# Peptides against a protein of PDB entry 3B8E: the designs that were tried, part 92

Target 1, 230 residues: chain A of PDB entry 3B8E
Amino acid sequence: PFLIFIIANIPLPLGTVTILCIDLGTDMVPAISLAYEQAESDIMKRQPRNPKTDKLVNEQLISMAYGQIGMIQALGGFFTYFVILAENGFLPIHLLGLRVNWDDRWINDVEDSYGQQWTYEQRKIVEFTCHTPFFVTIVVVQWADLVICKTRRNSVFQQGMKNKILIFGLFEETALAAFLSYCPGMGVALRMYPLKPTWWFCAFPYSLLIFVYDEVRKLIIRRRPGGWVE

## One batch from the design tools (peptide; made by RFdiffusion4, then SolubleMPNN)

Design b1_p16_8_s1 (from b1_p16_8, 13 letters changed)
Fold by OpenDDE base, seed 3:
Structure b1_p16_8_s1 (fold): chain B 230 residues (1-230), chain A 16 residues (1-16)
Amino acid sequence: as target 1 above (230 residues)
Amino acid sequence: LEELRELAEKIREELL
């Protein structure tokens, strides 16, 4: 999120505090929970891997898979960001290069895509209105990411949801997201204004997409052992 | 939370 803010010179989509809450708050417990996941039912049916060749392939595949998922997460967050700004009169194309004028306190007549002038205070309200739903979008997408990471080859439906620590992690990150979104004073403290409940659902298509993508990937791996998709 | 906010602002100032 922050890299795109710098590169595209768009208004800040996600605050630094919210980024820290993602990295330290929402991701930590889920990541630890994966260490307690039950072994896949087919683990003993897998042929011994060649320790010289298969390690590098596995690291590349894991890196690529997590890289792809991370890109989808970022796209989900940015989609929510662009929708909110568009609803407030700022079309995505108009946001490119706007940061300099957007962040200038002395410019009180920044025009939106429709010629409406926005004061500095009004712009900051809209910016901070984007932070919360961006954060929540990431959390909702992380639900799917965590669930799909339970297994490498087996479907989630085959493995089941028996890891209580993983379930706890999902509740913890959701509770943190709700706290940051709705607790009084978060707008001042974290620059996260209260979230309309409807914005929680904006991420659901992306979570579903990740889930379906990974289930299809795993299905292909099961049907074609030793394929390039492994 | 205030310490985290201060840290975040410092990070912001260094990165921007």
Scores: peptide ipSAE 0.007, ipTM 0.312, DockQ to the pose 0.020
Fold by OpenDDE base, seed 4:
Structure b1_p16_8_s1 (fold): chain B 230 residues (1-230), chain A 16 residues (1-16)
Amino acid sequence: as target 1 above (230 residues)
Amino acid sequence: LEELRELAEKIREELL
């Protein structure tokens, strides 16, 4: 998100403090929880990893986890960002290059896509209104990310939700998201303004997409062991 | 900043 902010010169979609809350708050416990995931039901049917030839984390796993899924996650956040700004009169095309004027406190007549003038304060409210739903979008997408990371081959329906630490992590990140979104003073402290509860559902299509994508991938792996999608 | 705080509070009241 910050790279796109720099490259496209758009208003900041996600604050640095919010990023820290993701990295240290919402992602840490869930990530640790994956280390305690119950072995796959078919793991004992696999040959032991050859420590001389087999990578602990292969390039395929890295590309799936950090490449494709990470990109879908980012797209989900940006989708929410663009929808909110569009609803407030700023179409996506108009946001390109707008950062310089947007962040200038002395310019109080920044025009939106419809010719409405926005004060600095009004612009910052809209910007900070985007931070919360971006964060929530990340959390909702992370539900799918964590669930799909439970297994390499088995469907979640086969493996089940037996890792209590992972379940705890899902509740923790959700509770943190709710706290940061709705606790009084978060707008002042973290620049995370309150969010309409309906925005929690904005990310659901992306979570579903990730889930379906990974289930299809795993289905292909089960049907074609050693395939390029493994 | 004070105006932003007041507006944030208004938003809170409307959204919660």
Scores: peptide ipSAE 0.006, ipTM 0.335, DockQ to the pose 0.047
Fold by OpenDDE base, seed 2:
Structure b1_p16_8_s1 (fold): chain B 230 residues (1-230), chain A 16 residues (1-16)
Amino acid sequence: as target 1 above (230 residues)
Amino acid sequence: LEELRELAEKIREELL
């Protein structure tokens, strides 16, 4: 998200504090929870493989898969960002190159896509209104990411949700998201303005996409062991 | 979003 902010010169979609909350709050506990996941039932039945070649291939493919998932997460956040700004009069094309004027406190007549003028204060309210939904979108997408990461080959439906620590991680990140979104003073303290409950659903298509993608991937792996999808 | 904006403005006025 920060790279797109620099390259496209768009208004800041996600604040630094929000990024820190993702890295330290919503990512750490779930990541630790994965270390306690129950072993896959098929791992012990895996045929002997070349440890050098197969390790390298698996590490590359895992890195690519998680890279793709990370891109889908970012796209989900940006989708939410663009929807909010579009609903406030700023179409995506109009946001390109707008950052310089957007961040200038002395310019109080920045025009939206419909010719409405926005003061600096009004613009910052809209910007900070985007931070919270972007964050929540990432958390909701991370539900799918965390659930799919518990196995490499087995379907989530086959492995089940038996790890109490993983379940705790899901509740923790959700509770943190709710706290940051609805606790009084978060707009001032963290630049995270209040969130309408409807925005929690904005990420669901992306969460579902990740889930379906991984289930299909795992299905292919089960049908073709040692294939290019592992 | 207008309701959120109004709420944000209210919070700003009260806390800033």
Scores: peptide ipSAE 0.008, ipTM 0.368, DockQ to the pose 0.046
Fold by OpenDDE base, seed 5:
Structure b1_p16_8_s1 (fold): chain B 230 residues (1-230), chain A 16 residues (1-16)
Amino acid sequence: as target 1 above (230 residues)
Amino acid sequence: LEELRELAEKIREELL
């Protein structure tokens, strides 16, 4: 997200405090919960791996999979950001290069895509209105990411949801997201304005995409043992 | 964490 913000010179899509809440608040308990996940039912049926060749290949494939999932998460957040700004009169093409004028407090006549002028205060309200839905989008996508990380080869439907600590982690990150989104004073304290409840559903297609992508990947691994996808 | 918090506060002060 930060790289696109620098390269495209768009208005800030996600606040620094919000990024810290993701990295430290929402990811910590879920990550610990994976240490308590039950071993896959087929782990003992795997042939001994060659420790020199197979370990290196598997580490590269895992790294690529995490990189791809992270990219889909970022795309989901930016999708929500662009939809909100478009609903407020700023089309995606108009946002390119707009940051300099957007962040200037002395410019009170920044035009949107329809020729309407926006004061500095109005622009900051709409920017901070984007921070909360971007954050919530990441949390909703993290639900899918956490669930798919339960297994390396088995389907989630085969493994099931038996880890109570993982379930607690999902509720904790959701409760934190609701608190940061709707608690009075969060707009002043964290630059996170309340979002309409409909924005929680904006990320669902991306969560579904991650889930389907990983289930298809795992299905290919199960059907083609020793392939480049392991 | 403390350094990140201080940086966040500094960025907040510069934005405000």
Scores: peptide ipSAE 0.000, ipTM 0.330, DockQ to the pose 0.020

Design b1_p16_8_s2 (from b1_p16_8, 14 letters changed)
Fold by OpenDDE base, seed 2:
Parts: sequence; structure tokens; C-alpha cells
Structure b1_p16_8_s2 (fold): chain B 230 residues (1-230), chain A 16 residues (1-16)
Amino acid sequence: as target 1 above (230 residues)
Amino acid sequence: LKELKKLAEEIRKKLL
């Protein structure tokens, strides 16, 4: 998010406070819950890793986490961001390079894609209106990410949802997201303005995409052990 | 809640 904000000079898609709420709030309990996941049914049938060649965190795991799943998560967030701004008159192409004028409090006549002029206050309301749905989009995508992280090889349908702590984590992150989104005063305290309930569904295609992608990946690993997909 | 709103509005005015 922040790299695209700098490179494309677009209005800020996700506030610093919302990032902290993700890192410290919504991700912490789910991540800890993975430590309590049941071992895969075939784990004892696998050869021991070679500690000299097979790092716990290998380039492939990094590529999967940050290069693939992280990109899909970012795309989900940006999709929500662009949809909200487009609904408010700012088409994606018009946002390129707009940050300088957007963040200038002395410019009160920033035009949208339809020639409507926006005051600094109006622009900041729209910007902060994007922060909460972007945050919620990440949480909804993280449901799929957490579920797929239960196993490296077995399908989630083979492993099942038996980890009560993980289930609690999914409810906790969702409840926290709802609290931050709808609690009175969060718009002022955290710059997280209330969102329409319909915005929760904006992330569902991306959550499904992550889930299907990883299930297909795991299916390939099961059919071709030692392949490049591991 | 009114004081929190006021503080929040003051913070908003300083940050905007």
C-alpha cells in the first residue's frame, strides 16, 4: 500500500493507525492460534528436513507469502479503495499524481473526474472513508490466509477446522474489525469512519481466490511431490 | 463522551 502511495502519488489508501490495528490487533491472535494447529496426518511419513540445505523459512515460502498471497491481499484492498473513490467521482486514472494537490490544505478546488470541485475537508472525509473499508477488506482476506496456513500439503477439507483457538481467532479479528468500524468516536480517534455493511462483501472474491489458489497449489504438491510448487 | 468528542475534534482540527 505505502509503496504504491509513493510511486503513483495517489491519495493515502490506508492510514498508519489502521496498519497498526492490523499488525497488533487483527493479525496477532490468529497468528498465535496457528501454533495450536494439529499436525498434518502425513507429517510423520515425510523425510526429516536437512538442516543444512532445507531452511524453515526458504525463498519459496517467502515468495509464496509476500510475492503471491500478499499481492492478492494488496489487490483486494486497492480494489476496494478504487471502487470507493470512483463512487465519489475519482476514477483510478485521475488519482495518479493527485496526492500533492490532495494533501494541500490551501487548494480547495481539486477537480474530480467529472469536474466537481472538492474542498480540502471534503477530500479528507473521502480519504478516511477509504481507510475503514480497506482495513475490513484485509481482515476478510486474512480469513482465507489464516485457513490456508493450517497446512502445507493437506487440503483444508482433509485437515478440517478442529483448532478451537484458530476459530476463536477468526471471531476475535472479525469482532475487532466490527468494533473499529462501527464504534462511535472511531472516526475521530482512529480516522476510521463507519462503513456501509455492503463493503464487507467487496473482499469476498479475493478471499475465495486465495483459498482456491492455495487448494490448487496443495493439490499439485500432493500429486507431484518435490515439484517447483513446494 | 462529550469531552472525548471535543478532544477528538481538537485533534482533528490540529491534524487537518
Scores: peptide ipSAE 0.000, ipTM 0.324, DockQ to the pose 0.021
Fold by OpenDDE base, seed 5:
Structure b1_p16_8_s2 (fold): chain B 230 residues (1-230), chain A 16 residues (1-16)
Amino acid sequence: as target 1 above (230 residues)
Amino acid sequence: LKELKKLAEEIRKKLL
């Protein structure tokens, strides 16, 4: 998110406080829950890792975690961001380079794509209105990411949802996201303004995409052992 | 977490 904000010079998609709430609030309990996951049925049939040649963190893992899944997460967040700004009169093409004037408190006549003028206060309200749905979009995508992390090779349908700590983690991160989004005073404290309940559904296509993508990947690994996809 | 909140508040004061 922040890299695109610098390169494209667009209004801030996600605040620093909201990023910290993801990294320290919503992700910790779900990540710890994976330590309590049941072993895959075939794990003891796999050859031991060679500690001299095989790294614990390999190029395949980095490509999957940061390159593929991380990009789908970012696309989901940016989709929600662009839809909200478009509904408020700012088309995606108009946002390119707009940041300098957007963040200037002395400019009160920034025009949208339809020629409507926006005061600094109005612009900051719509910006902070984007932060909460972007945050919620990441949480909804993280549901799929956590579920796919239950297994390396087996389908989630083969593994099942027996880990009660993981289920608790999914409810905890969702409850925290709802609290941060709707609790009175969060607009002043965290600059997280309340979102319409419909915005929770904007991430569902991307969450489904992550799930389907990983299930297809795992299916390929099961059918073709020793491929570059493993 | 308290130090991170203070840092976030300082960053917020610089950005607002």
Scores: peptide ipSAE 0.006, ipTM 0.338, DockQ to the pose 0.019
Fold by OpenDDE base, seed 1:
Structure b1_p16_8_s2 (fold): chain B 230 residues (1-230), chain A 16 residues (1-16)
Amino acid sequence: as target 1 above (230 residues)
Amino acid sequence: LKELKKLAEEIRKKLL
């Protein structure tokens, strides 16, 4: 998100506070929960990693985690962002290069795509109204990420959802996201304004996409071990 | 939830 903010010079799609809430709030318990995950049924049948030749983190894992899954997450967040701004009169094309004027407190006549003038305060409200749904989008997508991270090769349906700590983590991150989104004063404290409950569902297609994508990937790995997808 | 929805709608109406 922050890279596109810099490159496209658009209004900030995700605030620093919301990023910190993701990194330290919503992701911490889920990440710890993976330490309690049951080992894959076949892990003891796999050859040990050669410490001299096999990297623990390889380009393929980086490509999957950051390049593919991270890109789908970013697309989900940006989709939500662009829809909210479009619903408020700012079409995606109009947002390009707008940041400089958007962030200027002395410009109170920034025009939207329909010629409506927006005060600085109004612009900041709509910007912060984007931060919460973007954050929630990431949380909903991370449900899929956490679930797919349970296994490297086995289907989630084969592994099952026996890790109670992971289930608790999913509940905790969701409860935290709801708290940050709907608790009175969060708009002032964290710049996280309340969102329509319907915005939670905007992320579901992307969460499902990640889940399906990884299950297909794992299916390919199971059918063709040692392939380029592993 | 209805009050939160109402608040969100009021915020949205103040933005339009």
Scores: peptide ipSAE 0.000, ipTM 0.336, DockQ to the pose 0.048
Fold by OpenDDE base, seed 4:
Structure b1_p16_8_s2 (fold): chain B 230 residues (1-230), chain A 16 residues (1-16)
Amino acid sequence: as target 1 above (230 residues)
Amino acid sequence: LKELKKLAEEIRKKLL
């Protein structure tokens, strides 16, 4: 998110406080919960990892985590951001390079894509209105990410949802997201303005996409052991 | 280093 903010000079899609809420708030319990996941039913049929040659974090895992899943998460968040700004008169193409004028407190006549002038205060309201839905989008996508991380090869339907700590983590991150989104004073304290409940559903296609993608990937691995997808 | 410090300060002013 922040890299695109710098490179494209767009209004800030996700606040730093919101990023901290993701990294320290919503992700901690879910990440820890994976340590308590039950072994895959076929784990005893796999050769042990060679601790001298096989890395715990390999290029395939990095590619999956950052190159695939992380990109889908970012796209989901940015989709929500662009939709909100477009609904407020700022088309995606108009946002390119707009940051300089957007962040200037003395410019109170920034035009949108339709020639409507926006005060600094109005611009900051719409910017902070993007932060909460972006955050919620990440949380909803993280549901799928956490669930797909339960197994490397087996389908989630084969593994099941037996890890109570993981289920608690999903509840905790959702409850925290709801708290941060709707608790009075969060707009002042965290610059997280309340979002319409409908914005929770904007992330669902991306969450479903991640889930389906990983299940298909795992299906391919099961059908073709030792393939490039493993 | 001065540009990095300026960038860091601009980032800091945007973060706070």
Scores: peptide ipSAE 0.000, ipTM 0.253, DockQ to the pose 0.021

Design b1_p16_8_s3 (from b1_p16_8, 15 letters changed)
Fold by OpenDDE base, seed 1:
Structure b1_p16_8_s3 (fold): chain B 230 residues (1-230), chain A 16 residues (1-16)
Amino acid sequence: as target 1 above (230 residues)
Amino acid sequence: LKELKELAEKLREELL
């Protein structure tokens, strides 16, 4: 998110506080939960990996998979961001290079794509209105990420949801997202304005996409062990 | 802040 903000010079799609809430709030409990995840049912049956050959392939593929998942997450967040701004009159093309004028407190006549003038205060409201849905999008996508991270090879349906700590982590992330989205004063304190409950559903296609992608990947690995997808 | 909240609520109602 921050890289596209710099490269495209668009209004900030995700605030620093929101990023901290993701990194510290939503990711920490899930990361701990993975330490308590039961080993894959087949992991103890796997032959010892050759430490010279199998590490490099696995690291590259894990890096590629996480890179692809991270790209899908970013696309989901940016989709939500661009939809909200477009609904406010700012088309994606118009946002390119707009940051300098957007962030200038002394410019109160920034025009949208339809020629409507926006005050600094109005612009900051719409910017902060993007932060919460972006955060929620990341949380919803992270549901899929956490579930798929339970296994490297087995389907989630084979591994099951036995880790109560992971389930608690998913609940904690969701509760935190709801708290930050709907608690009075969060807009002032954290620049996270409340969103309509319908915006939670905007992330679901991306969460499903990640889930399907990983299940397909794992299916390929199960059918072709030692393939380029492993 | 109150005006900002009201504007934010209006924008949310219009946009969301």
Scores: peptide ipSAE 0.000, ipTM 0.303, DockQ to the pose 0.087; fails the geometry check
Fold by OpenDDE base, seed 4:
Structure b1_p16_8_s3 (fold): chain B 230 residues (1-230), chain A 16 residues (1-16)
Amino acid sequence: as target 1 above (230 residues)
Amino acid sequence: LKELKELAEKLREELL
């Protein structure tokens, strides 16, 4: 998110505090919970990992986690960001290069795509209105990410949701997201303005997409062991 | 836009 902010010179889609809440608040318990995931039901049917040649974290896992899932997650957040700004009169193309004027507190006549002038305060309100939905989008997508990471080969339907720590992690990140979104004073303290409940649903297509994608991938792996998608 | 203006005014009152 911050890289796109720099490269495209768009208004900041996700604040630093919000990023810290993701990295330290929402991701810690879920990430730790994966260490306590039960072995896959077919684990004894697999050959033992060769500790000399086989890495626990390989390039395929990194590519999947950061290259595919991370990109879908970022796209989900940016989609929400662009929708909110478009609904407030700022079309995506108009946002390119706008940051300089957007962040200038002395410019109170920044025009939107429709010629409406925006004060600095109004611009900051809409910017901070994007932070909360972006964060919530990340959390909702993380539900799918965490669930799919439970197993390498088995479907979640085969493995089940037996890891209570993982379930707790999902609850914790959701509760934190709700707290940050709706608790009074969060707009002032964290620049996270209250979120309309409808914005929680904007992330669901992306969460579903990730889930379906991974289930299909795992299905292919089960049908074709040693395939390129493994 | 009206709601944003009202919010901006409230924020201005709180920050100034």
Scores: peptide ipSAE 0.000, ipTM 0.283, DockQ to the pose 0.043
Fold by OpenDDE base, seed 3:
Structure b1_p16_8_s3 (fold): chain B 230 residues (1-230), chain A 16 residues (1-16)
Amino acid sequence: as target 1 above (230 residues)
Amino acid sequence: LKELKELAEKLREELL
């Protein structure tokens, strides 16, 4: 999020404190929970790893996790951000290069895509209105991401949801998201204004897309072992 | 919740 804020010179989509809440709050318990996941039913059918050549975490796994899934998460968050700003009169194309004027407190006549003038205070309200939905979008996408990470080859339906720590992690990150979204004073403390309940549902298509994509990938791996999709 | 709010305020003061 912050990289695109710098590169595209757009209004800040997600605050620094909210990023820390994602990295330290919402992601840690779910990540630890994966260490307690049950072994895949076919794990003993796989050839032993070559300790000289095979890394536990290879470049391919890193590329898939951070390259594909991370990009989809970012796209989901930015989609929510652009929708909110568009609903407030700022079309995505108009946001490019706008940051300089947006963050200038002495400019009180920044025009939106429709020629409406926005004061500094009004602009900051809209900006901070984006932070909470962006954060919640990431959390909702992380539900799917955590669930698909349970297995490398087997379907989630084959593996099941028996890991109580993983289930706890899903509730913990959701509870944290609800707390940050609705607790009084979070607008002042974290620059996260209260979330309209409808914005929770904006991320659901992305979570579903990730889930379906990974299930299809795993299905292909099961049907064509040793393929390029592994 | 009060302690969490106070922690959030402290974090704001340190990081923002």
Scores: peptide ipSAE 0.006, ipTM 0.308, DockQ to the pose 0.018
Fold by OpenDDE base, seed 2:
Structure b1_p16_8_s3 (fold): chain B 230 residues (1-230), chain A 16 residues (1-16)
Amino acid sequence: as target 1 above (230 residues)
Amino acid sequence: LKELKELAEKLREELL
């Protein structure tokens, strides 16, 4: 997110406070919960691996897979960001290079894609309106990420949802997202303005995409042990 | 949350 902000010079899609809330709040408890996931049912049935070749390949493939998931998460957040700005009159193409004028307090006539002029205060309200749904989008996408991280090979449907700590983590991150989105004063205190409930659903296609992607990946691994997908 | 609030307030003063 921050790299695209710098490169494209777009208005800030995700505030520093929201990033800290992700890193310290929504990611930490779920990540710890994964350490308590039950062992895969087939782990003892795996063929012996060559520790020199298969370890390196597995580390590379895990890194690529999680890199791809991270990119899908970022795309989900940016999709929500662009939709909100477009609904407020700022089309994605118009946002390119707009940051300099957007952040200037002395410019009160920044035009949107339809020629409407926006004051500095109005622009900042729209910007901060994007922070909360971007954050919530990440949380909703993280539901799928957490669920798929339960196993390396088995489908979630085969492994099941038996880890009570992981379930607690899912509720905790959701409760935190709801608290930050709807608690009075969060807009002033954290620059996280209240979110319309409909924005929670904006991330669902991306969560589903991650889930389907990983289930297909795991299916291929089960059918072709030692293949390039593992 | 207190630290985040303080950070947010500082950022608010700088940006608004």
Scores: peptide ipSAE 0.005, ipTM 0.302, DockQ to the pose 0.022

